# Peptides against a protein of PDB entry 8BZL, part 177

Target 1, 228 residues: chain A of PDB entry 8BZL
Amino acid sequence: SYDRAITVFSPDGHLFQVEYAQEAVKKGSTAVGVRGRDIVVLGVEKKSVAKLQDERTVRKICALDDNVCMAFAGLTADARIVINRARVECQSHRLTVEDPVTVEYITRYIASLKQRYTQSNGRRPFGISALIVGFDFDGTPRLYQTDPSGTYHAWKANAIGRGAKSVREFLEKNYTDEAIETDDLTIKLVIKALLEVVQSGGKNIELAVMRRDQSLKILNPEEIEKYV
Target 2, 242 residues: chain B of PDB entry 8BZL
Amino acid sequence: SRRYDSRTTIFSPEGRLYQVEYAMEAIGHAGTCLGILANDGVLLAAERRNIHKLLDEVFFSEKIYKLNEDMACSVAGITSDANVLTNELRLIAQRYLLQYQEPIPCEQLVTALCDIKQAYTQFGGKRPFGVSLLYIGWDKHYGFQLYQSDPSGNYGGWKATCIGNNSAAAVSMLKQDYKEGEMTLKSALALAIKVLNKTMDVSKLSAEKVEIATLTRENGKTVIRVLKQKEVEQLIKKHEEE

## One batch from the design tools (peptide; made by RFdiffusion4, then SolubleMPNN)

Design b1_p19_3_s3 (from b1_p19_3, 9 letters changed)
Fold by OpenDDE base, seed 2:
Structure b1_p19_3_s3 (fold): chain B 228 residues (1-228), chain C 242 residues (1-242), chain A 19 residues (1-19)
Amino acid sequence: as target 1 above (228 residues)
Amino acid sequence: as target 2 above (242 residues)
Amino acid sequence: SEEERKKALEERIEDLYQA
C-alpha cells in the first residue's frame, strides 16, 4: 500500500503537518535559553509534578554530551527519540574525530533528522522545538534553536513553547551587554524572563547552567530562590 | 476533524494527535490496574473481567505478566496489543542479559518499549498501541520501582498510580492515603484493596475479580509472587472489618 | 463519573503535549 505522504504541500505552498507540529510545540511548557559571556543558561517551566510522581523522571533539560545540553517544548516521547539519536552522534563523533561536537554540528544533525521526517513518506514531523546550548572546544558559548521543520538558527537569547512570545518580548527589551555581564546576572535574566509566564515563582522553574569548562549543573530549588 | 481521525497518526490543525488521544480514551474503558510502591516491595493489583467458567484454569494472570526475574507488568487496553508488547519486553530483557551478563535496569526496559510505542505514533501505516502499562521492578541502581507508560511512548516513575477504568478517582484516593516513607507492603496491599473496592463498579469486591502480584527481595533475590485467591480473600475480609 | 474520567484523560492529554 502506498503509504500516503503525510507531509505534503498545500496549493499555496504550505506544509500543513509542519505547521501543525509547530502548534503542538506551542502547547508545550515554556523553555528559555540565554547565552552569556562565559555561561549558557536554560530554564524551563516546571509543571507541578503530580503528587506521587517521581521527579527524577520528569526532567525537561538533558545533556547531549559533556559540552552540550538541550531543552525542548512539545511531545516528550518525540524528544526522547531526538535526544537518543543526538547522544549517539555525539559519542560517535568523539570516537571518529577524537574531539567533542561543536554546538552547531550537533544542532545541524538534529535539524537534519527533523527535516528528513518532514520529507519521508509515512512519517509525521517531530512535535518538538529545541534549545541547544553549550560550549565549543574554543570556549565559545553557543545557543541554537530548532523547530519541527528542521530549520535552525543561532541566538543570543530565545524561547519556545506556550509562553515563548511573552518571554521573547521580555528578552528583546532586557537582553543587553550589561544584563549578561556576569554569570549571576545572566541567570537572573533567565529567571526574570520565565517569571513573565510562570506564576508560582522558583518552585515551578527548572534551571540548568553550563559554565566554561564545567559540566552541566541543574540548580536545586533553593539555589533558584536566591535569584528570585 | 474526521479527516484527521481516520488516517495514520498525524497532527490536527491544533497540534493534536487524535489517534493517540483515542487510544488513551479506549484504555479508560479497560479494567483497572493499580501500582503501589512500598519501602519493602512493590505491588500490582488488577481487575479481572473475563471470568468464564469454561476458561481452563488461568494458570497465568490475565493482566499481570512476569517480564524477567526482577520485573513484572500489568496492562490496561487491547489484549492483542498487550501480548505483543509484553513479548517484546521479554525479548528486550533477554537480549540485554545475554549482551551484558546482567539484568536490564528497570527504567531502560521501560524506555526501550516506550521508544517502540512512540514509533507506532510517528511512522505511517501504524496505529498507536491501545495499551497502557504499569511496571514493577527492582534493580541495584534505584531499588524498588514503579513506572507507567501510555500509547504515546511517554512514561513516568510513580510511588502509586492507576490506569484503566476510574483511574482518576483511584489516583485521587491514592494521593489522599499514600504516606511517603511510611508505606509497607502490607499497608500497600490494604490500600490497593480499599481503592479497588471504591473504583470497581461492583457491589462487593470478590477475590475472583482481583489479581494481585507482589515484588519483594528475599536473601538478595527478587521474588515475584501472584497472590493466591485465599490470600486476596483475607485482604478483602480485613478491609470489610475495618 | 464520566466527568472524572474525562478530566483524567484531559490531564493525560495535557501531559502528552506538555513536555
Scores: peptide ipSAE 0.251, ipTM 0.762, DockQ to the pose 0.810; fails the geometry check
Fold by OpenDDE base, seed 1:
Structure b1_p19_3_s3 (fold): chain B 228 residues (1-228), chain C 242 residues (1-242), chain A 19 residues (1-19)
Amino acid sequence: as target 1 above (228 residues)
Amino acid sequence: as target 2 above (242 residues)
Amino acid sequence: SEEERKKALEERIEDLYQA
């Protein structure tokens, strides 16, 4: 059976291990990304942190560089490998090119990494999708999404993980120029989108905001409650 | 489904890694290991199962390993896999020390091993390690730390946690009795004995069946100490008197 | 108990995929 092999084509042209990796992503906690006018926002469903777990070690939103952040859905250990390689590439780019990476560049790097793991006969695909947000050096806000296949696209707004369908449907209806006119409205849009799938309101949401020429800010629960 | 359990590094149609799940199941049958973070130290407590009368009295810790001057770990799972991973931890720590002339930060050591574990779940021809680890350590960045890692290469920081046999029951007890922000090493030791007494399938807890190590800071140095049998006996006795 | 072991395993499996 072709589905038991390493990543190979079926007679019908399917890469079953890639499709099955996408099923692993669907089990992941929901993440949402929205591009505003001068802001990018990542929101994630907080996993029920065990009472005795250190919250510092339970992060689904990671900085790749000063101008780029990533949220992911799927296998955390797989995500760590991707994040580490992306961080190294961001630093290497700064040293070699003397400029920070564009969001597209680092997305393409991650996508290429994922793709190589779909083509190697000794590796399984990464069980992760990622939302990559940030600012280019010209101050343009960007949002990209990658999947286990190594495909990537630019988005205005998108979602990944178990609640992604419902969140995308909400965003398709509610993402307007008016809804992103201000930073606060953009943040509200992300929160509202997550509330479609997250129970018990703002307590179960982690929100990260990046503004032009500013570092990533993770909002505290009290800050999130102001937008609810 | 049994169809996808034979290959080590493939997803099932449902997006599951069955070999990782089976490795976690194997760990569930291993001896209990407990970790508790306190304000003034961190401890590991482990069940000792192999009490062979023919074992030489120089009982080196069977389940607690010193990694470097600032870190120790305990293992639950396949002993051979544990030996390989413990050796790798020591090598990683030593290489870092040689390269940077300072001890490796605790989380970096944990992460480095977890990346190895992850690779054994992703590369063909490899099986997952049948081992979970608890790590205790001190560094200048975060002070006293407790980490847990599993066969997937996932890890997390903890205030208190348990791996191996009856780990769920142990974690439930820890959640009930752990006082956040008020935990002393003394109270952590008492809690460890309390939890082990309830989770170990023994009629009476004995010092020969329990290994305990503490990590403290004294005069700006990390001190890793395996408790003597007499010290463990005293802790058990105190618990029996309560 | 066997039930507690199953529950612990289930929680860990959930943690594996739901992170």
Scores: peptide ipSAE 0.178, ipTM 0.742, DockQ to the pose 0.824
Fold by OpenDDE base, seed 5:
Structure b1_p19_3_s3 (fold): chain B 228 residues (1-228), chain C 242 residues (1-242), chain A 19 residues (1-19)
Amino acid sequence: as target 1 above (228 residues)
Amino acid sequence: as target 2 above (242 residues)
Amino acid sequence: SEEERKKALEERIEDLYQA
């Protein structure tokens, strides 16, 4: 029976499985999110795709809905479960409320899902952190982060995964109103932030942009090189 | 360390899932299976290890399973786990067909099983499946496809790949010899034999030790065919003459 | 070789976590 209690408090009040799931996230490829004025940008470190692998099947940025996208760091299979459940919730919300989810709402949903997996017997935490970006119905750009514990916060800019510390330090220094004054400057900021940790330049970066009232756009390598 | 090794579905202090890693290790000892995507088809080639002379000569494909009219898979790992997963794949495909009145897209079938695999890595009282799969298929969305999945529930699409014993060496050879855009099914078959001959721990490759299935399109229909022993013998002979 | 097998496993393990 005790084998079902995966996540339990230590005598000192720690949830070790949550902490260890956070360690799994730190092994993940770096992701960065930046909120601009009228744009949200996600950037991820591309792992070198094997020569014979289909690149289409290696995506770290996904749409949750037309107005929300997500990048993650950590276990891909765990992320897929979260993404699928979030997509279902986005669609359900549209059907029941007749409006798209707010970025906060879907983040809170994901966070609550993660939290339940830290408290439920016989479940391990999700080994993922996520950056969730998008636009609320009022056109406000939003960026949220969630971790394996089910915590979430709103950010102007943030990073997750292996290089997150260096990327955050860069963003803390360089995120200004001037640096996000235009969409192009915002994109450049994300690229520069990722280049702090990504080797071999723009070829190893995946970028997604969502502008106000526009669909998610994945930039191709040639488009990325224009910002470098 | 050992406490995290013995308990299913828990993270180590380093954020590792040791039971998944151990399942992958177990698969590394399983018989080799290759998948190669060609312009005009896709193939699976698998090592047959259980050559029991007392098995009635009904050359049942031991490692290659037809899933539906448009997909087949091969397995490396625990046979009992493979049987469960292949049955589940068939059920998923059938349920989809009944629900939507069209065949399940290849990637959706792969994903559905991968979500099951993932669940066995997250829920207590379950162990990971000790099985990797190669999937071959055709659908109207992407044409001929080759996928690989592992015990974690991760998957990817491939032009050519290998699972099981000596898979690294096989993948290396495939990377060297695979010609993107120029691969015919005939050349893929020859490449499969070449790779198996080098990667199987056998002194001589024989048709009795190899299972090959091809998936092609004929007259707008998918055809899944397991090669006869004589056909495999001819492929081996041709390779020996080169 | 056993070393090549180990390396292949390590690469797959890295793929597990580096996604």
Scores: peptide ipSAE 0.201, ipTM 0.735, DockQ to the pose 0.804

Design b1_p19_3_s3 (from b1_p19_3, 9 letters changed)
Fold by OpenDDE base, seed 3:
Structure b1_p19_3_s3 (fold): chain B 228 residues (1-228), chain C 242 residues (1-242), chain A 19 residues (1-19)
Amino acid sequence: as target 1 above (228 residues)
Amino acid sequence: as target 2 above (242 residues)
Amino acid sequence: SEEERKKALEERIEDLYQA
């Protein structure tokens, strides 16, 4: 009996497992996404890598395809499952449709996957939110956010994880057309937003930048320091 | 609420996966396993707790498993769960070799198992595996490698790490004594003995209670070797003399 | 010590959620 009723409605109409999965996301390290004019930027709070840990294995920003990347907050292992499925879908789409996915399409795919895990007996929700950024084939920059429920929305800028509230409040005040007028200004905006919640400055920030018709670039610490 | 402790792995109101946490707790009581990456090799050292005289000596290693020609692992936690996971690792590695006609990259093998572990934390009717693993390996992409994975399906690469009993103390000692870029396999072996001597729940470290495996490259081939008891005795003796 | 075990566990639990 217990194996079947994981995510069920409460008498008051709540899906508690979904809400609790959202609480798991709030414990995750902060991620921020900003859509510029001709750039999309993801920033994440780096957890202090243990002295003996290989930094290469600690990635919170990943490419889904050449034109799409994702940052997440919450359970790393859950995120890996979502990322892998999204990558497969991106490749499948290229094979079947002969075009790259739109950012909306892959977001909807991820959202639908998450939603199915909220209805399927014997499955718990994914303990992750994601920021998905990229360019559509027409060169339009996009930013989407999705949560454990499988909801998704398009954003100009957004944040997820433990510092998300403070970062969003900063972005609400500082996201203007002038603030995103150039690629460099857009990057600076993301860094400034993350610095609201990250104590150790640029060393604890990971930034990924995707420009129109360019591949995902992860900035090195020295490159980040130039914007601080 | 204890309600979330007894069911299938579900989120608590606070967003916690208690069954995963409890699996990690169980591993904390298991025998110590440590891994150290060196410039010229990588090693696993594991506490052997079941020194039963009637155990068939044919068990060269209770806690260290060869996975393929290029990888080995050590386990901390529930033995039955460990057996299932180590068998699965071997199967994954074999399937990859058959499919691609080359050995599976180390990280890919680790990831494949971690996806299985994750699934056991997400699907109903399943409990988390009560096992953490250390993986040592060599591949053409990254050379010598050390990984750790836990019941959640999380993993990471390490220069040195420890799982099981007194793992925190072991990691602290490793952080103090590990010299990045200067670690030889010989120095790593000495460090392993030093750490085990301090972290094992034994009055005196003895070779019968320690399993050590090394992974090296010789003539373009990976060599995985379990140290003989006499070799471990010599390492212990050397440590006692310093 | 039991405290060290607890601390180790706490660190691992933090790693679980602080992805």
Scores: peptide ipSAE 0.209, ipTM 0.744, DockQ to the pose 0.835; fails the geometry check

Design b1_p19_3_s4 (from b1_p19_3, 9 letters changed)
Fold by OpenDDE base, seed 4:
Parts: sequence; C-alpha cells; structure tokens
Structure b1_p19_3_s4 (fold): chain B 228 residues (1-228), chain C 242 residues (1-242), chain A 19 residues (1-19)
Amino acid sequence: as target 1 above (228 residues)
Amino acid sequence: as target 2 above (242 residues)
Amino acid sequence: SEEERKKALQEAIESLYQD
C-alpha cells in the first residue's frame, strides 16, 4: 500500500508519508509562538511528566543559538536530530561567516533538511513541526514555522500540535498592535492563547521569552502566574 | 501496476514514468499560475490561496520569487520542493555570475534546473519534484522571455501559458485571446485578469487572492515589480466594467 | 471541472512522451 511505502507520490499526487507525519505532529503537545515589537515568546503545554521521569530531560523549547530558539510538536527523538543539526549549522555559520545566523537562514536550513527526508529513499519524513523564534543581527524579531514537508513561512503568531487550531483561532481574534504594544502584553497574549487548550492554568504552561539583546529566559511558574 | 506505483521512478512495461505523472497530478491541484509575454515586458500572475491574518508579509510574494535582477519565477505544486528549487536557481545564477562576470542567460538557468529535475527522475532513491515553474526574464540574447518547466525536466519557451489548477482551460483562453505581435504589457495584464477570473476556483476575483509581477526594462535595467493590491483592484474593476 | 482537470493532466502526461 502507498501508506507503507517510502515517501513516494500516490496516483492522486499525495505524499502519504508526509501527511502521516503531519498527523504525528497533531498528536504532539501544543506550542505557540508570538512575535511582539521587541520580544518573541514561545509557550508550550506541559504534559504530565511521568512520576519517575526527570523533568530536566523534558524540554520542548531549545536554544539553537544565542539569538534563536525553537519549540516543536511531534516526535521528540526526531526533534533532537533536527535541533542538533541546527546547532551545528549555527556554530558553523559563526565560524565561516563571522556572524550569527538570521532566523530565516536557520529556518531554511531546517526546512531543507526536512524536505530532503521527504525525497530520499530509505528515509521517512521527520515527524515534527517547529516554531523558530529569535532576533536577526539587526535586532528584528522573527517567528517562523516549519512542518514535516519542509515548508516554512514567517508569522506574526502561530501554533502547532494538538490544540493548534483553537490557539490559532484565538490569536486571529486577539492579535492586534495593541495586544503586543508591550512585552508584558505580548506575554499575556501567549498565556491567554495557551489557556484555550491547557487545563489547570499556569502550572501546565512552559513559557520562554527572548527580548532584544537578551538571552532566552524560561519563566518560572510564579512569573507565569503574574500574567494569568 | 502496483510495483511501479510504490517504487522509485522506473519505467513501466508500457514505458511510462508513473512517479512523474503522479507529480504532475499533484501540480494540477495547486493554485493557478500564468505567464504572458508582451512586446514591452513579461508578467506572472498567481493565485494566492493562503490569506492568513497572522502571516508575516516579509516575502516578496507567496508564489512569485525573484531569482536575480533579470529573472523571476512562479511555482505550482509542493511548496517545500519549490523552496529547494528556487534556492538552487539562485545559487546557479550566482555561481554563473561569479564565474563569467555576467548574468546567466535565461534559458541556461532554466536548463540547469531542468537537468536537476531530470536527475531526480532517473537516479534511484529519489522522487520527482512535485512542482512546475514559470520563468520570466530578460537577457541580451533573446530579450523578454517566458519559460515553463515540469517535474520531468522538460521545458519550453512560451508567449503565454498557465500551470496549476484549471491550466488547460486557461491555456485555451490564452490561445483565443493572445494577439501575437500586438501584446502590450497593459493588454497582457488585462488578459491575465480575464483568464484568472474564469479559471480560479473563487466566487469573485479579489485583489487579495491575486499576485501579479511584471518584468520590464527601464533605462537599460531590468525592473521586477510586484503590483500593489490597489493596482490589482483597479485591474479587476476595469475588467468588471468591460 | 473535474473533466477539464483530467484533460489537462492527460495533455501534460502526453507531453512527457512526445519527442
């Protein structure tokens, strides 16, 4: 059957392995990204960590470089491969070009990597979507999304994973210039958006903030509760 | 039958490349893209399907890509494949410029990409690219040019053509209305709107759903311009008044 | 129409195998 084959076209022009990888993403925990004026914010739904699981090992938000971070939805193991490749590329770029990557550059790199896994025999697509946020060297905040196909686009705000539809619908209604006028309002917007799908309030949200000329900061639960 | 449907691009007993045919099927579902060659320029017009309020309008356009100062393309098919091919086109063009200290001729750029497309249909372990491209350009050899390429690596020069959804109907309309030797960019724009209005799967043509780029020569330089939404609205309004 | 799509596809397919 075409569904069990390596990524090939169906008679009707579908890439079933890519579509099934997208279904794997939809099973993932929700992640949201919002670009503010001088801030980028990533929020993720905390899954209940198994009682014996080390919480430190469950990171859904990862730095790719000092100026770029990524949240993902889908297969954690696949995400690790992508993250590692992206980190190597960021370091390589710094060494060869003597500048940090732009957010678009590293997104395109990740997208091209994903695309190659949809076109080469012996490989399945990556079962992940990613939200990639950061600042370009000129201080411009950026948000990109990429999917298992290797498609990527720039966004003002977006969401991925199981609750993505509801979160996007919320953001479409509530993302305004007024709603992102300040860093605090932008953070509040992300929290409100996640609360559309996350039960039990701020305790089940992980939030990462990157401000202009600042490193990635993961907010603690107490900091999150101030915005709820 | 099933053996050829699920494997890499190989010949069927009938000599068919089913994976290439299936890639073409995928393109048939993509948004409409058309190109029209005029005496004083060339244009691309493309259907914009993804009108999302949260998209960041950082891109030149959704479906029209600048390749270099003298060329642009539009794509019908798989966006990720399109991004890879568009990047490759830019790299080829830059390498040529560095090597020869002049811009790559339009047909040579098209051919170089078509060779890559063809390779992905011939070498084991690869699938065809699920994209067709329209190329517009200017060079000193042939002036204004319009090309089309498909997943097989075939290409051709055109005076007017269309790819994607309802492409056959669009091509039929272009054949009827295209006036060889008399086509101005202004008349080409009007023709593009006329064809899109009939071939796009929309109840009403709106400027939000159409991207148009023109390539002209001004003072010995190529100018690639994406029409503003207001300009597209005026073209649509003019068509509705006729 | 679906019929026009099929015709377009057939024409495109035929173009693959024509010299």
Scores: peptide ipSAE 0.223, ipTM 0.762, DockQ to the pose 0.102
Fold by OpenDDE base, seed 2:
Structure b1_p19_3_s4 (fold): chain B 228 residues (1-228), chain C 242 residues (1-242), chain A 19 residues (1-19)
Amino acid sequence: as target 1 above (228 residues)
Amino acid sequence: as target 2 above (242 residues)
Amino acid sequence: SEEERKKALQEAIESLYQD
């Protein structure tokens, strides 16, 4: 019967399914996001892809729209559902409002979707956290994070997944106006932050950059090595 | 007992709604929010717990939400649930304004949300919202108003009340110090600082950890104002000097 | 204190069933 609540309160006031979904996120590969002055940067830890697996099929960074991209930590299948719904909403917004979504708007949409899955019959929480990054139509760079509960906040910099604690500790020490003064410095900051938890250097990092009025650019390994 | 802990909100053999009780338990761990009704206005005061260095600049209050031109609320409990409910409050208020060409009465907005909360306690496969709200507002029917609602969908009007951490101690202090009919907004602000200083689980009260909003009437318009940090510092300093 | 939290919860629970 689909009528059983899966996510219920414990006697001590905890939502165990949400907490367990957060534990699923902590098992995910590390992702980091940094907002610069005129750039947003996402970096992810590349999982060791099995030798026979097509690397093109394991994208942890995806575009939601021309002005918004997302990285996630946790269950890839859950992420796919969220990404698809977010893309549909971005297109719907362009058709109905005649403007692209703000980064906050699409974050709120995703957050609301996640929250509903914590209250809906026969549904478990999404086992994902997401870093959502992009530019508002006024050219303001934005970084948001969502978790399995549907909570969202705006950040200057943040990390999710297995190494998130160490990466955040690094960012708390090293995120300054000087450290993000240029696009190149901002990219270097993300790479240095990921190197706190990623072994074997730049080869195990996927990096995406979005500049004002530019599309998402995925950096190749050679471009990443220039910043290390 | 355990059979009712793991299911949708249903009555126990004793007539208890355990999922609602457990939602209230969750709210007890949330930051303190208080509301005080005065003769010349209403206020909300809320504890700010999450100060992270990497957060983007908080241009808006973390715990206090403007609903429309005549109403604001504060929330204790699960932030994601709070965001859903505050958005719904705004939508209800907007739909009413569009339909009737006048602002929604305060109690009617509170009741509309309480019906939604209640539905989440009664219909299968929904959990209660882990959120209590304080509402402040003004309307032409009752003037300045303060309401409280809980996860069950129950609500009440108050002269002063508190939700979240140490709410019972706060309410006891409010009962002792609240002077009915003599409460000015200035005295209400002083009372709010006094209560928060005793009920917040902090070694020292600081303006960084407190959000205060006031709702007043100026020139026939409602004014909702979040106090600046410097204004809150002055209130704290004044309390420390008394 | 934990006792004060329990008291606050108990008062909230009592209010739930007395309305």
Scores: peptide ipSAE 0.042, ipTM 0.519, DockQ to the pose 0.111
Fold by OpenDDE base, seed 5:
Structure b1_p19_3_s4 (fold): chain B 228 residues (1-228), chain C 242 residues (1-242), chain A 19 residues (1-19)
Amino acid sequence: as target 1 above (228 residues)
Amino acid sequence: as target 2 above (242 residues)
Amino acid sequence: SEEERKKALQEAIESLYQD
């Protein structure tokens, strides 16, 4: 049956299921990540929560461990699977290696997981891209991005989802050493970048910051409005 | 018939493995990678296609990977598949070193990966890796070596070869200009620039679009070096003056 | 050229079955 070979090469050398998963990501809400000097910042476009939906149930930014967090674009159900697997790996690493994961390590784990779902029978690719930020044990801030194929790269700044092109174009113009000189300037840069695609200002932005040796902090709308 | 190209890698009525052929088609669209064996070293030269200002690594190698102290590879094809295979190469090399307390011979490392590639063409539930590799290395058995492998798990040793976009034209140029027994690393570098200038789908060859690594022996140790942009610029300039 | 690419692919495909 054709059902066993979900991700196969086309005659022209394309993996259509991976490409279609990338199209699913492009339909997702926008997420942005920026690495500052001593801070990492994630911002996401808040979807208009359906009337009567609890806003607490729609979190697009999640902790993977104390030193690592992730934002995603694409299929929320797929993201839950990846997040749970990553959390288990972070805990396993702490137990076996007696140190927290590096941001690169957990990114590579997630990337490898995604790649395996592009090369296994009865499995489709994950319909998600992710921005993974955090601090290594040496205090170095890191930002990584992954796609449905399992490709990953380190970034100074990047964006994923439907508004990603416009946000990236903004970041390419405005990401300078001066623009990230302070934590506050770095946060402002993320907010300004998201405002390229998000209407109604700070009310439609979820923003998370991680500083060196500090836990993930989700900013409330009032805190975001101070940077606008 | 479309029936055989949509399933796991199986033989067509004509005895063809269409999924492997289609993986090779994908590689044909990838950026060019070439390798040249010299008397005093080996080199890889690869096209850099993805230059992004926001990348964290200013001096990242997109296509050239160090495997161990004595080997490196370049990749043409699907980047995620390449990352998996390069990690496997590193693991195989490390396990061998731990088991035998000596570096893995170059051909043995290539063969071990080729067996994995082959398995992904034969076992149900897998697709071929959409990747070809060039391997450069040194060992005590054969000295400086250059290998090529494809999605099928086939491999061969080469004096000079090319994979990816315009590989046929590149190989033809290499066959014309490669002087067996007389190739120095310096001459190989010049030849690499000459071939890339003609085969890369760019109006003008620039140092930012080319990655070059050399593998040499110094004081009984292997040295793997990625050329600096300025060094590549000098090679390009020299070629333009000839 | 596209013809050269097709030729290269054909040669690679042929090499697949010559072992």
Scores: peptide ipSAE 0.040, ipTM 0.518, DockQ to the pose 0.092

Design b1_p19_3_s4 (from b1_p19_3, 9 letters changed)
Fold by OpenDDE base, seed 3:
Structure b1_p19_3_s4 (fold): chain B 228 residues (1-228), chain C 242 residues (1-242), chain A 19 residues (1-19)
Amino acid sequence: as target 1 above (228 residues)
Amino acid sequence: as target 2 above (242 residues)
Amino acid sequence: SEEERKKALQEAIESLYQD
C-alpha cells in the first residue's frame, strides 16, 4: 500500500506519511503560543514528571537563539534534531549576515528542513509541529507555526498537540486587543487557554515569556500561580 | 536497491512508529538493568543471563560497558546492536576529548547517541536499534548522573530507574524505597539487590547472575569499578539476613 | 505478570508520543 511506502503521493494526491505525522503531533502534549503587544508567551502542558525522573531533562520549550524560542508537539527525538539544526543556522546567520535571524527566517529554515524530509526517498517526515516565537531586530513580536509538511504561517495565537482544538476555540473567543493589552494579561490568556485542557491546574503548566529586548524567561511554579 | 528504501520506519495511520514500539517490546524481554543515583555515587546493576560455562573469555562485564573515565552504561536488548552503540559512544567520547581537551559532559554523550538512534528511526534502509541504555556518569556540570535512553532516541535523567524484564515492577519498588536526599551508595547497592531479588525470575539471586558497577569520586577523579563476585555475594547474603 | 508487562510497555510507548 502507498501508506507503507516512503513519503509518496497516493493516487488521489495525498502524502499519507505527512498526514500520519500530523496524527503523531495530535498525540503530543499541548503547546500554546500567544503574541502580545510587547511580549510573546509559550505555554506547554507539563507531563507529570515521574517521581524519580529529573525534571531538568524534561523541557518542551527551548531557545533557538537569544531572540527566538520554540515549543513543539509530537516526537521529542525528532524535535531535538530540528532544534539542533535551527540553533546551528541561527549561529551561522549571525556569523555570515552579522545580524540575528528574523523569526520568519528561522521558521522558513525549519519549514524547508521539514519539507525536504517529506520529499526524500530515504526519510520519513518529522513527527512534530512547532510554535516559534520571538522578536525581530526591529522589536516586532512574532509567532509562527510549522507542521510536519513544512508549511508555516504567522499567527496572533495558536495551539498544537492533543488539546489544540479546545485551546484554539478558547483563543478564538478570548483573543482581543484588550486581552493582550498588558504583559500580565497576555500571560493570563495563555494560562487560561492551557487550563481548558490541562488537569490539576498550574502545576502541570510550563510557561516561557520573552519580552522585547529581554532574554527568554521560564516561569517557576510560584510565578505561574500568581496568574491562576 | 529500491527494496531497501522501503525498509523505513514509517508512521502508521494513527501516527505511531510501530518499529520503535516493537523494538521496545523486544527490550522488555531482555535481562533487567537497574540504575540508582546516590549522593556519593551512582550504580548500575544488570542481570547476567548467558552464563555459558564454555565461554573462555570471562567477559568482565557482559552488560556493563565503560565508555570513558567518567561514564559507563548498561544495555538491555539486542547484543549486536548494543555492541555497535557502545562502540559509537566510546568514539564520540574520544573525539570530543581530542577536540576540546576535556571530557564530554554526560548529557552531551547521551544526546549524541540519541541523535544516532533517532536517525535510525527516520532514515530509509534502517531499523531502530533494539536497545535501551542506562548511563551513569560524573561531570563538573551536574555531578553524578543517571540517564535512560530508548530506541526512539528519547532520553531522560533519573534518580533511579530500570529497563528490560520486569522493569515496571522494579520501578514501582524503587519509587517505594528510594529516599530522596538520603541515598548513599551503600544503601543504593542494598536497594539494587532487593529489587533484583524480586524482579529476576530466579528462585535465589546468585552473584554469578548479577553484574554491578559503581561510579564514585576519589581524590578528584572518577572511579568506575565492577564489583567482584565475592562482593556481590556479600551484598546478597546481607539482604537475605534482613 | 503479563498484564504488568503490558502496562509497562504501554507506559513506555505512551512516553514516545506524550513527551
Scores: peptide ipSAE 0.236, ipTM 0.767, DockQ to the pose 0.795; fails the geometry check

